# Peptides against a protein of PDB entry 3EFO, part 23

Target 1, 262 residues: chain A of PDB entry 3EFO
Amino acid sequence: SQLADLYKSCETDALINFFAKSAFKAVLHQPLKVIREILVNQTAHMLACYRKNCASPSAASQLILPDSMKVLPVYMNCLLKNCVLLSRPEISTDERAYQRQLVMTMGVADSQLFFYPQLLPIHTLDVKSTMLPAAVRCSESRLSEEGIFLLANGLHMFLWLGVSSPPELIQGIFNVPSFAHINTDMTLLPEVGNPYSQQLRMIMGIIQQKRPYSMKLTIVKQREQPEMVFRQFLVEDKGLYGGSSYVDFLCCVHKEICQLLN

## One batch from the design tools (peptide; aimed at target 1 L65 H254)

Design b1_p30_1_s2 (made by RFdiffusion4, then SolubleMPNN; from b1_p30_1, 15 letters changed)
Fold by OpenDDE base, seed 3:
Structure b1_p30_1_s2 (fold): chain B 262 residues (1-262), chain A 30 residues (1-30)
Amino acid sequence: as target 1 above (262 residues)
Amino acid sequence: SFEEELKQNIEKLAEEMLELAAERVQELLR
């Protein structure tokens, strides 16, 4: 059917960008609660329409999505968890305003990266390889106390250090003997000059290369206060201020779909 | 039960969707 074709040809990235800009524009005129409800409703409605008009009959216990929209709910949840829509108290008004304005000008690719960051396991770097490490899921479950991770969302870059990070890597990156000696007030990595540090800097450069804004680097030590800010970028996890885990979000969406179809 | 089955299905689907999301962001890099 024509409708089925429409859903199959749907550009998820464009929709994400549209919903983001629409929501962030609405912040000026609508209560945050209303905006969040609208986003959830829109998500459920789109999926309900697909199920009703395009999907084969299935059990009520199954959530069916077209391939073209497979990741749409992921980004919708990320959008809902954004500091602009959640109004997180640890984020200043100025910062929220700044992020809102930036999103309003972002292209499709920029918004995609902004809402679902790239998280790279830096501790697994092979200095002899030209390949970038594969990104891991943005969840605390993917972190390791023995690991070092780089997170980037197009605006911010975080270097997260586990409490048990290997001293040799610490030395390689920061030229200090241990985790305790790392100065987290720095916004630039030192020019150590060894192959590992050069590789890390190269990766950071690649990440920055296609982004329109210069990303500020923040060094984050596990179990220190700034880690709380970092954890907010782990978008799959449950938020501290009303944000849902992705699984919880999907459960909510499914429930709403059922209500729409019954 | 229905609830158990639903939860299991959602969890499975969630994993698939999240894996796809993580893969997509990687494509933004040169």
Scores: peptide ipSAE 0.501, ipTM 0.905, DockQ to the pose 0.838
OpenDDE base, seeds 1, 2, 4, 5: peptide ipSAE 0.510, 0.505, 0.493, 0.489; ipTM 0.906, 0.903, 0.901, 0.901; seeds 1, 2 fail the geometry check

Design b1_p30_1_s3 (made by RFdiffusion4, then SolubleMPNN; from b1_p30_1, 16 letters changed)
Fold by OpenDDE base, seed 2:
Structure b1_p30_1_s3 (fold): chain B 262 residues (1-262), chain A 30 residues (1-30)
Amino acid sequence: as target 1 above (262 residues)
Amino acid sequence: SAEEELRKNIEKLAEEMLDLAAQRVQELLK
């Protein structure tokens, strides 16, 4: 149906971008609480509208969404968890302003990457393969103390190292004997020249390719203080300051949908 | 309970949604 066509995946992506820009613009004139409520309501309303007009009759207690629309709530939650829409004192006003301004100029693809970063398990790289490793869920639960992960959101790039990262990989990437010897003040990887190093650099290059901004690399060691900054990019998690998990968000949205359908 | 069942269903759906999101990001950067 024509209404069903409104919820195509490409249109969903455009909507996410629209909601982000709309919300970030609204920050200048409306309280954050109101903006967050509007976003939740809009999400619920869209989903409810789909159920009313496009979906087959189903139990009100069941949240049924077309595949093309399933990612919308994910990005909406990520948007809600963005520092621009959080009123926590730990987040500087300058940082909020900076990110707000950036998002206002982002295209659809850029905004997608920004709100849901790519997290790659580079410790599983096959040096004989030129293919990128499959991205994992952007959550702490997907990290491993034995692993090394690359996170990128179009603005920042993080290389996260578990405390038990393989020494051979540490040597391959940093040319140092152990995890303890890694200098986290580095913003560039050394050109070690081995296949693993080259492959990692290639991956980083691919990620940087076609992105409008040059991503600064930050080396992050697990259990060190800077890891807290890194964890803020794990958008699936509830966050440090009592934010809602995605499941909790969906529960909230579902409740709102039920209210709209009653 | 019905509430617990609903929660479980939402959790399953959430996992599916998040998997899709991760997949989309991967596709974007290919």
Scores: peptide ipSAE 0.596, ipTM 0.925, DockQ to the pose 0.799
OpenDDE base, seeds 1, 3, 4, 5: peptide ipSAE 0.591, 0.586, 0.582, 0.589; ipTM 0.924, 0.926, 0.923, 0.924; seeds 4, 5 fail the geometry check

Design b1_p30_1_s4 (made by RFdiffusion4, then SolubleMPNN; from b1_p30_1, 15 letters changed)
Fold by OpenDDE base, seed 5:
Structure b1_p30_1_s4 (fold): chain B 262 residues (1-262), chain A 30 residues (1-30)
Amino acid sequence: as target 1 above (262 residues)
Amino acid sequence: SFEEELQKNIEKLAEEMLELAAERVQELLR
């Protein structure tokens, strides 16, 4: 059908960019609660329309999405959890304004990375390989106390260190003997000169070169106060200030779809 | 039950979607 073709031709990336900019523009004129409700409603309506007009018959217990929009709810939930739409006490008004303005100027690719960050297991690096490690999902469940992870969203870069991260890697990256000796106030990694340090710096460089904004580096130790900020970028998880886990969000969307179709 | 089945289906779908999201981001930065 023509409608089915339309859904197949739609790109989730473009839609997310549109929704983000629309929502962030609306912040100036509408309450955050209303904006969030509109976004959920729009998502439900789009998916309900697809189910009604394009999807094969299925049980009510199934949520069916077009291939072109399969990740749309993912990014929508990330958008809803963003500090611009979900006020966080630890984030200043100026910071919110800054992020809002940045998103308003972001291209499609930029907005994708911004809302769903890249999380890389740095502790798995092969110093002999020029390939980037495989990204893991943005969830605390993917972290390990023995691991070191690099998170980038186009604006910020975080190097997260588990409390039991390998001393040899700590030495390689920071040139200090242990986790306790790492200075988290630094915004630049030292040029230690060993293969691991060089590889990490290369990776960071590659990530930076792909983005129009200079990303600030923040060193994060597990179980220290700054980790709370880092966890905000683990977008799959439930937020501390009203943000839903992705599963919870999907349940909400499904319920709304059912209401629309019944 | 219906609710249990729904929850299971949503969880399964969520996993698939989240895996796709992670993969897409990786491709974007390569």
Scores: peptide ipSAE 0.509, ipTM 0.908, DockQ to the pose 0.864
OpenDDE base, seeds 1, 2, 3, 4: peptide ipSAE 0.504, 0.504, 0.500, 0.496; ipTM 0.905, 0.904, 0.905, 0.903; seeds 1, 2, 3 fail the geometry check

Design b1_p30_2 (made by RFdiffusion4)
Pose (drawn by RFdiffusion4):
Structure b1_p30_2 (pose): chain A 259 residues (1-239, 243-262), chain P 30 residues (1-30)
Amino acid sequence: SQLADLYKSCETDALINFFAKSAFKAVLHQPLKVIREILVNQTAHMLACYRKNCASPSAASQLILPDSMKVLPVYMNCLLKNCVLLSRPEISTDERAYQRQLVMTMGVADSQLFFYPQLLPIHTLDVKSTMLPAAVRCSESRLSEEGIFLLANGLHMFLWLGVSSPPELIQGIFNVPSFAHINTDMTLLPEVGNPYSQQLRMIMGIIQQKRPYSMKLTIVKQREQPEMVFRQFLVEDKGGSSYVDFLCCVHKEICQLLN
Amino acid sequence: EFEEEFEEHLEELDEEVEEALEEQQEELAE
């Protein structure tokens, strides 16, 4: 009968999986604007209830989120930015209908990765003694012109290359000497390489391991290349609203529920 | 002043969110 126990026991990934499927089913019944409004308001409602009933007294300039829901807003914004609940500019209806379908079948491990892609820094890789590098936030702010990154959501895998990308790596991987020597349209498996092209292939394997679909590798050269598609998977940035924007929005309506 | 305090709170909250994401990413990598 205590609300504190309800919240202390929540799981964001499980909640996100439900909201996503619930919203994706509703796409075949209601205006998308209506669906997104329900999502945002339900999010503000859950948090406003915790604020007025469980949270110890705190200043109104603060937005209080339970531990169980620390990253719930970030993921909810990712759902709202997803092409299924978004619109016309680019992204075919065939792409939207397809992704809407893929999510309807997903388990928690799949939906977590689908809505928050995994961004791995490759240029800072420890050689032959690896075990998959630490992940980095899904934002352009964590990309470096000197860096090479791996981005995966379970369906797509992007190998991102910066302009000042170390030629030493571009050689040990693409067997070519320089950055401008790589052609994106040749997105096939590169072998050779003794320390790196192997250590990279190693992590590309470990990533695919638990994943049902074999991911489509897409190489991205930084400045003005196909990168436009890649930017979509940096879900923390604006690309809908940014993570911070959404957080700023939820607080407004949480306050609107004046308490 | 209220807006500035709110922005400082968001920055602190963002750091906590970053730490929670790192933990969840480590659990997902297992």
Fold by OpenDDE base, seed 3:
Structure b1_p30_2 (fold): chain B 262 residues (1-262), chain A 30 residues (1-30)
Amino acid sequence: as target 1 above (262 residues)
Amino acid sequence: EFEEEFEEHLEELDEEVEEALEEQQEELAE
């Protein structure tokens, strides 16, 4: 059907870019609460329409998503949790204004990365590989106290260190003997010169090369105060200031779809 | 029962989401 073809042709990244720009424009004239409600409603209506007109019959308990929109709820939740739409006390008005303006000028790829960061398990790096490590889901559940992770969203880059991260990797990256000796005030990694350090720097370079903005590096130790900032980029988790987890958002969307179809 | 069925479905759906997310990340990396 024409509708089925339409849904098949829809690209989630393009949709999120559109919704983000539309919402961020609306911030100037509408309350944030209203904007968030509109976004949720639009999501639910879109998916309800698909279920009603395009999907094969299924149980009401199932959330049916088009193949092209499997990640739409993930990204939509990220959008809803963005500081422009969900104000946070620690984020200044100027910062919100800045982010709003940035997103208004972002292309599809830029906005995709901005809303859903890359989270890379760099403790698993193969120094012989030229490929980037596979990204993991942006959730605390994918972190480990023994791990080291690189997070990037096109504007910020974080190097997160577990409290039990391997001393050999710490030495390889920072040329210090232990976790406690890492200086988190640095914004650049030292040029240690070993294969692991070189590989990490290469990865960081690759990530940076495709982005229009220079990403500031922040080194974060687990259980230290700056980790709270890092956790805000774990976008699938429940936020501190009213942002839902991905799972909670799915439940919300599903309930709304059911209401629309009843 | 409805909630249980939904939770079970979400587990299945999450596998598909995982794969789709990986594809998106790969496209971004290209």
Scores: peptide ipSAE 0.485, ipTM 0.888, DockQ to the pose 0.896
OpenDDE base, seeds 1, 2, 4, 5: peptide ipSAE 0.459, 0.485, 0.474, 0.433; ipTM 0.879, 0.886, 0.883, 0.869

Design b1_p30_2_s1 (made by RFdiffusion4, then SolubleMPNN; from b1_p30_2, 18 letters changed)
Fold by OpenDDE base, seed 3:
Structure b1_p30_2_s1 (fold): chain B 262 residues (1-262), chain A 30 residues (1-30)
Amino acid sequence: as target 1 above (262 residues)
Amino acid sequence: SEQEEFEKWLAELLEEIDAALAERMARAQQ
């Protein structure tokens, strides 16, 4: 039922919010390394406990994870990669402090989006549909040089453009003839007025309406310098400054689980 | 072996995680 699904989501989001706030509070009193170790340990412990208390499954259908644990590892990795817990040279102390304070005041719905952004394939838009395009995993592997993607985390909004983005879409969104003509210094999309432009603006509006803070739009061209900032929001990928990919994180958790079960 | 059972469990876990994440993304469309 929809109610059951809502409950499952709320439980997971509540745990993520709790771990985030707990960790960000601890930053004031404990070394970052210790905090990260605790979070990894907590993740491993939860999974190990479940494994220990469940019989070996004969089939995948026999292994039903608790609802709160289904996506927790993914979000835990995102938390670990946040600039508050994993310092990045390009992020100032003030910015880290700002983000920490923001998260400390975030509700459950806001924090989950903050740690795991929504990434939408805009190039697949149906102008006749009122539905948002299906979000994709926040990984470079889901991007396409021929694609256009919108990323939002409740604080920032990015419009990422592949180097081979269709000229017709570029014309539709920006009213310019080619990728090279797009002005990335702009923080607002032009009001072109065609159905595609209107649909995109509507989508952006819907996303914004759900968030308490106004999201500034950053237009990002693939292979240009600002793309490096954008890539940091692809939270499942390996970070430049020690952040693990989702897969690497799971491997780390696996090792710790083995230690707990041995 | 216990190790083989664990590896199987982990593989199944990963599948469930991916499925759950996909479900969440689908719900966000509404």
Scores: peptide ipSAE 0.308, ipTM 0.815, DockQ to the pose 0.434
OpenDDE base, seeds 1, 2, 4, 5: peptide ipSAE 0.304, 0.260, 0.306, 0.280; ipTM 0.822, 0.794, 0.822, 0.803

Design b1_p30_2_s2 (made by RFdiffusion4, then SolubleMPNN; from b1_p30_2, 14 letters changed)
Fold by OpenDDE base, seed 3:
Structure b1_p30_2_s2 (fold): chain B 262 residues (1-262), chain A 30 residues (1-30)
Amino acid sequence: as target 1 above (262 residues)
Amino acid sequence: SFEEEFQKHLEELLAEIDEALAERMKRLQA
């Protein structure tokens, strides 16, 4: 059917870009709560329509997603929790306005990274490999107190250090003997010159080269105050200011679909 | 119950989404 073909052709990245721009435009004229409700409703309606008209018959208890939209709920939840749509005290009005304007001009690829950051386990780097480490899901559950992680969303770059991160890696990156000696006020990594440092810098360079804006580096120590800001970029987790976890959002969407179809 | 059935399905769905997300992440990072 024409409808089935439409769903097959719908790419999540393009849809999220569209929804983001539409929502961010609406911020000027509608309350944030209303905008968020509209986004959820639109998501539910699209999926309800698919279930009704395109999907094979299944129990109402199942949430059925077309292949092209398998990750749509993930990114939609990220959009809903963005500081433009869900205000946070730690984000200034100017910063929120800035981000809104940026997204309004972003292409599909940029918006994807913006809403769902790249999180890389730097502590697993192989200095003999030219490949980037495999990204992990943006959740606190994927972090390790013994690990070091690099997060980038196209605008910001964070280097997160676990409280028990290996001293040898700290020495390799910062040329200091321990976690306690790391200066988090710096916005640039020192040029230590060892293979590990060089590889990390290369990775950071590769990430930066793919983006139109220069990303400021923030060094974050676990359990220090700035980590709270960092955690807001772990977009799959439950937010501090009303944002749902990814799993919670799936449940919410499912319930709304059921309401539409029953 | 409806909720129990959904929870059971949710595990499978999450696995599918995880796989899809992993593939997408690789594509976007290339």
Scores: peptide ipSAE 0.452, ipTM 0.895, DockQ to the pose 0.773
OpenDDE base, seeds 1, 2, 4, 5: peptide ipSAE 0.440, 0.444, 0.449, 0.427; ipTM 0.892, 0.892, 0.895, 0.888

Design b1_p30_2_s3 (made by RFdiffusion4, then SolubleMPNN; from b1_p30_2, 17 letters changed)
Fold by OpenDDE base, seed 1:
Structure b1_p30_2_s3 (fold): chain B 262 residues (1-262), chain A 30 residues (1-30)
Amino acid sequence: as target 1 above (262 residues)
Amino acid sequence: SMQKELEEHIKELLEEIDKALAERMERLQQ
């Protein structure tokens, strides 16, 4: 059908960029609660239309997503949880205004990275490979106490260290004997010169490449107070200030779809 | 309950979404 073809041709990246800019413009004239409700309703309406007109018959408990929109809900949830639409006490008014303005001028690729960060398990690096490690889902469930992860969203870069991260990797990256000796006040990695350090720096360089803004590096130790800031970038998890987990959001969207179709 | 059934279905669906996200992440890394 013509409608089915429309959904097949739909580009989630462009839609999220459009929704983000529309919502961030609306912030100047409408309450945040209303804006969030509109975004949820728009998501539900799009998916309800697909289910009604394009999807095969299924049980009421089934959530059906077209292939072109498989990742639309996760990015929509990220948008809903952004500090511009969901204010957080740790984010100043100036910072919110700054982020709003940045997104208003962002292209599709930049906005995608901004809303859903890249999270890389760098403890799995093969120093002989030129390939980047495969990114993992932005959730605490994908972290490991024995791991080291690099997170980047185009504006910020974090190096997260598990409490049980390998001492040999710590030595390789920081030239210190243990986790406890890592200085979290540093914004630059030392020039250690070993293959692992060089590979990590190369990866960081690749990530920084094609980004319009220089990402400041923040070193984060697991279970230290600054980790709370890092956890806010794990966008699939439940937020501290009213944001839903991705799974909970899917359930919410499904309920809205059912209401529209009854 | 319907809620429980939905949650179970979502767990299955997440496998497909994982694949889709992996592909997207790979594209964004290029």
Scores: peptide ipSAE 0.317, ipTM 0.855, DockQ to the pose 0.753
OpenDDE base, seeds 2, 3, 4, 5: peptide ipSAE 0.177, 0.184, 0.155, 0.159; ipTM 0.767, 0.772, 0.762, 0.757; seeds 3, 4 fail the geometry check

Design b1_p30_2_s4 (made by RFdiffusion4, then SolubleMPNN; from b1_p30_2, 15 letters changed)
Fold by OpenDDE base, seed 3:
Structure b1_p30_2_s4 (fold): chain B 262 residues (1-262), chain A 30 residues (1-30)
Amino acid sequence: as target 1 above (262 residues)
Amino acid sequence: SMEEEFKKHLEELLKKIDEALAERMKKLQE
């Protein structure tokens, strides 16, 4: 069917880009709450249509996602939680306006990274490998107190250090003896010169080269106040200001689909 | 309830989504 073909050809990243730009444009004329409701409704309608017309029969209790849209809810939730659509007190009006304008000009790839950051476990780096470490899900559950993680969303870059980060890695990156000695006011890593430091810098460089904007580096220590800012980029987690966890969002979408089909 | 039944299937769904997301993450790193 024509609908089946449409869903097969659908690209989630393109859809998110479209929805983001549409929503961010609507911010000028519509209340944020209404915009968020529309986005959820549109998501539910798309998925309900698929279930009704394209998917094999299944129990109403199941959420059926086409292959092309398996990650659509993930990114949609990220969009809904973005500071442009969900205001946060720690985000200034100017910053929100800036982000809105940026997204309006972003391509598909840039918007994808913007809404769902890369979170890299750099404590697992193999200095003998030129490969980037495999990205992990943007959730606190994926962090480790013993780990060091690099987060990038195309605009910001964070280096998060667990309270129990290996001293040898700390020494390798910062040339200091312990976690306590790390200066979080720095925006650039020191050029220590060892293989690990060089590789980390290389990785950061690779990430930066792929993006049109220069990303400022923020060093974040676990359990310190600035970590709160970092946690806002863990987009799958429940937000402090009304944002849903990914799981909660799935439940919400499922409920709405059921309402549409009943 | 339908909600309870949904929760029972949620784990399986999440696994599928995890796989898909992992692929996209890999693509983004390329």
Scores: peptide ipSAE 0.378, ipTM 0.877, DockQ to the pose 0.759
OpenDDE base, seeds 1, 2, 4, 5: peptide ipSAE 0.354, 0.352, 0.379, 0.360; ipTM 0.867, 0.865, 0.883, 0.872; seeds 2, 4, 5 fail the geometry check

## One batch from the design tools (peptide; aimed at target 1 Y50 L250)

Design b2_p8_3 (made by RFdiffusion4)
Pose (drawn by RFdiffusion4):
Structure b2_p8_3 (pose): chain A 259 residues (1-239, 243-262), chain P 8 residues (1-8)
Amino acid sequence: SQLADLYKSCETDALINFFAKSAFKAVLHQPLKVIREILVNQTAHMLACYRKNCASPSAASQLILPDSMKVLPVYMNCLLKNCVLLSRPEISTDERAYQRQLVMTMGVADSQLFFYPQLLPIHTLDVKSTMLPAAVRCSESRLSEEGIFLLANGLHMFLWLGVSSPPELIQGIFNVPSFAHINTDMTLLPEVGNPYSQQLRMIMGIIQQKRPYSMKLTIVKQREQPEMVFRQFLVEDKGGSSYVDFLCCVHKEICQLLN
Amino acid sequence: SHVSISLP
C-alpha cells in the first residue's frame, strides 16, 4: 500500500520496453501527436507523483527522479525522437513500418540497446589484452577529430572516422595509408592487421554475440560524408529535442501539476 | 533514495 515500495522496485528498461510497444501499437490507431502527448504526460505524471508523495522536501528549482527512474527520461526522449513516432523529412515509410515491427518483438536486452546505442572509442583501444572498451555517451560531444568510434544499436554498426584520424590506425585497419584513401562505398570486412585490425574485429564479434540480426556495417568519414545518417544515432543530441531539452520540458509540466 | 537535478 506504500508508494515508496512501488517506485523503489521499478526497472527503467522494462518500463521503456512497454511504453515503446504500447506507443508503436497505438500508431495504427491514433494521431502520433496524441501518442507522444500521452507518453510525455505519463512521464511527468509518474515523476510528479513521486515528488508530491515520496521525495523528501526539496527546492522547487530541482527536479527529483527516483534511482529506479534515473535514466528513464533519457530513454523516453529517445523513444520520442525515434523515426516511428516522428515524421516525413527523410526516412521512408518503409523504414518506419519496419522499425515499428522489429520493436514489437524485442526483449528488454534488445530495446535497451535499440533506443540507446552503444558508442565505443576505438583509437584509445588497449592492444591485444582487450575485453571491449568502456562505452561513451551517445552525443557528438564525445567524438574527437583524432578518434575512431564504433556505434551499434543492434541493427546497424557504424565505424566512425575523424578527419585528423591517426594514419597509423587507418593503415592497420583499412590497409590503406591515409584518411582520404578510404572509400565508404566499400563497406566490406577488412582483414590483415596484426594488433589492431584483429582487436577491432574481436569487439565487432563480441558485440554481435547476443544479437539476433547480423548488423549492417557502415563506414563513416567525418566531415560532410554520409555522416548525416550516423548523427541520428547520437540520441542524446537534438539531431526532436535534446536530452536536456526534454528534461527541461518534463519539469515544466511536473510543476504544472502544481505541487 | 533519489536524484535531484537543479534547473535554472

Design b2_p8_3_s1 (made by RFdiffusion4, then SolubleMPNN; from b2_p8_3, 3 letters changed)
Fold by OpenDDE base, seed 2:
Structure b2_p8_3_s1 (fold): chain B 262 residues (1-262), chain A 8 residues (1-8)
Amino acid sequence: as target 1 above (262 residues)
Amino acid sequence: SYVAIELP
């Protein structure tokens, strides 16, 4: 059907870019609550239409997404959780204004990375491979105390280290003997010169490529206070300032779809 | 094609 073909051609990243810019424009003349409701409603309506007209019958407990929109909900939730659309005293007006302006000028690729960061398990690097490690979902559940992860969203870059991260990797990256010796005030990795260090630097370089902004590197130790900032970028988890987890958002969308379809 | 997500 023509409708089915339309959904097949739909690109989620383009939609998110559109929704983000539309919402961030609307914030100037509409209440935040209304904007959030509109975004959820639009998401639900699109998916309800698909379920009604394109999808096979399924259990009531299942959310059905066209393949082209399989990641729409997670991106939409990220948008909804952005500080621009939140009215919290903990978020300064300046910060909201800044991020609003940034997103308003972002292309599709930039906004995609901005709303859903790339999280890479650095501890699994093969120094002999030219391939980047596969990204993992942005959730605390995907981190490990034994792991080292690199997170990037086009504006910020974080190197997260588990409390039990391998000393040999710490030595390789930082040229220090242990986790405790890592200086988190540094914004640049030392040029240690070993294969692992070189590989990590290469990966960081690749991530930085084609990005309009130079990403500042923040070293994050697990269980230290600065980790809280890092955790805000684990966008599938529950937000610090009232945002939903991905799972909770899925339930919300599903409920609304069911209501639309009676 | 579609993806079915089981919800709690």
Scores: peptide ipSAE 0.363, ipTM 0.923, DockQ to the pose 0.896
OpenDDE base, seeds 1, 3, 4, 5: peptide ipSAE 0.338, 0.357, 0.328, 0.336; ipTM 0.914, 0.921, 0.912, 0.915

Design b2_p8_3_s2 (made by RFdiffusion4, then SolubleMPNN; from b2_p8_3, 3 letters changed)
Fold by OpenDDE base, seed 1:
Structure b2_p8_3_s2 (fold): chain B 262 residues (1-262), chain A 8 residues (1-8)
Amino acid sequence: as target 1 above (262 residues)
Amino acid sequence: SDVLIELP
């Protein structure tokens, strides 16, 4: 059908960019609550229409997404959890204004990375491989105490180290004997010169490539205070300022879809 | 094809 073809051709990243800019423009004229409701409503309506007109029959307990929009909910939730759309006293007006202006000027690729960071398991690096490690979902559940992860959202870069990260990797990256010796005040990795260090630097370079902003590196140790900032970028988890987890948002959207169709 | 998500 014509409608089915439309969904197949949908570019979710472009939609999210559009919704973000529209919402951030609307902040100047509409209450945040209304804007959030509109975004959820739009999401539900698009998916309800698909379920009604395009999708194959399925159990009512299942959420149905076209393949082209399989990441729509997660990005939409990230948008809803952005500080611009949250009314919390902990978030300064300046921060909201800054984030708003940033997104208003972002292209599709920039906004995609901004809303959903790239999280890479660095501890799995194969120094003989030319391929980047596969990104994992941005959730605490994907982290490992034995692991080292690199997170980037186009503006910030974090190197997260588990408390039980391998000493040999610590030595390879930082040229120190143990996790305890890592200086988290560093904003640059030392040039140790071993293959692992070089591979990591290459990966960081690739991530930085073609990004409009130079990402500052923050080294984060698990269970230290700065980890709280890092965890805010694990966007599939529950937000610090009241934002829903991805799973919770899916349930919310599904509920609204059912209401629209019943 | 479609992605089916079973919700809790």
Scores: peptide ipSAE 0.501, ipTM 0.947, DockQ to the pose 0.833
OpenDDE base, seeds 2, 3, 4, 5: peptide ipSAE 0.498, 0.496, 0.495, 0.498; ipTM 0.945, 0.944, 0.945, 0.946

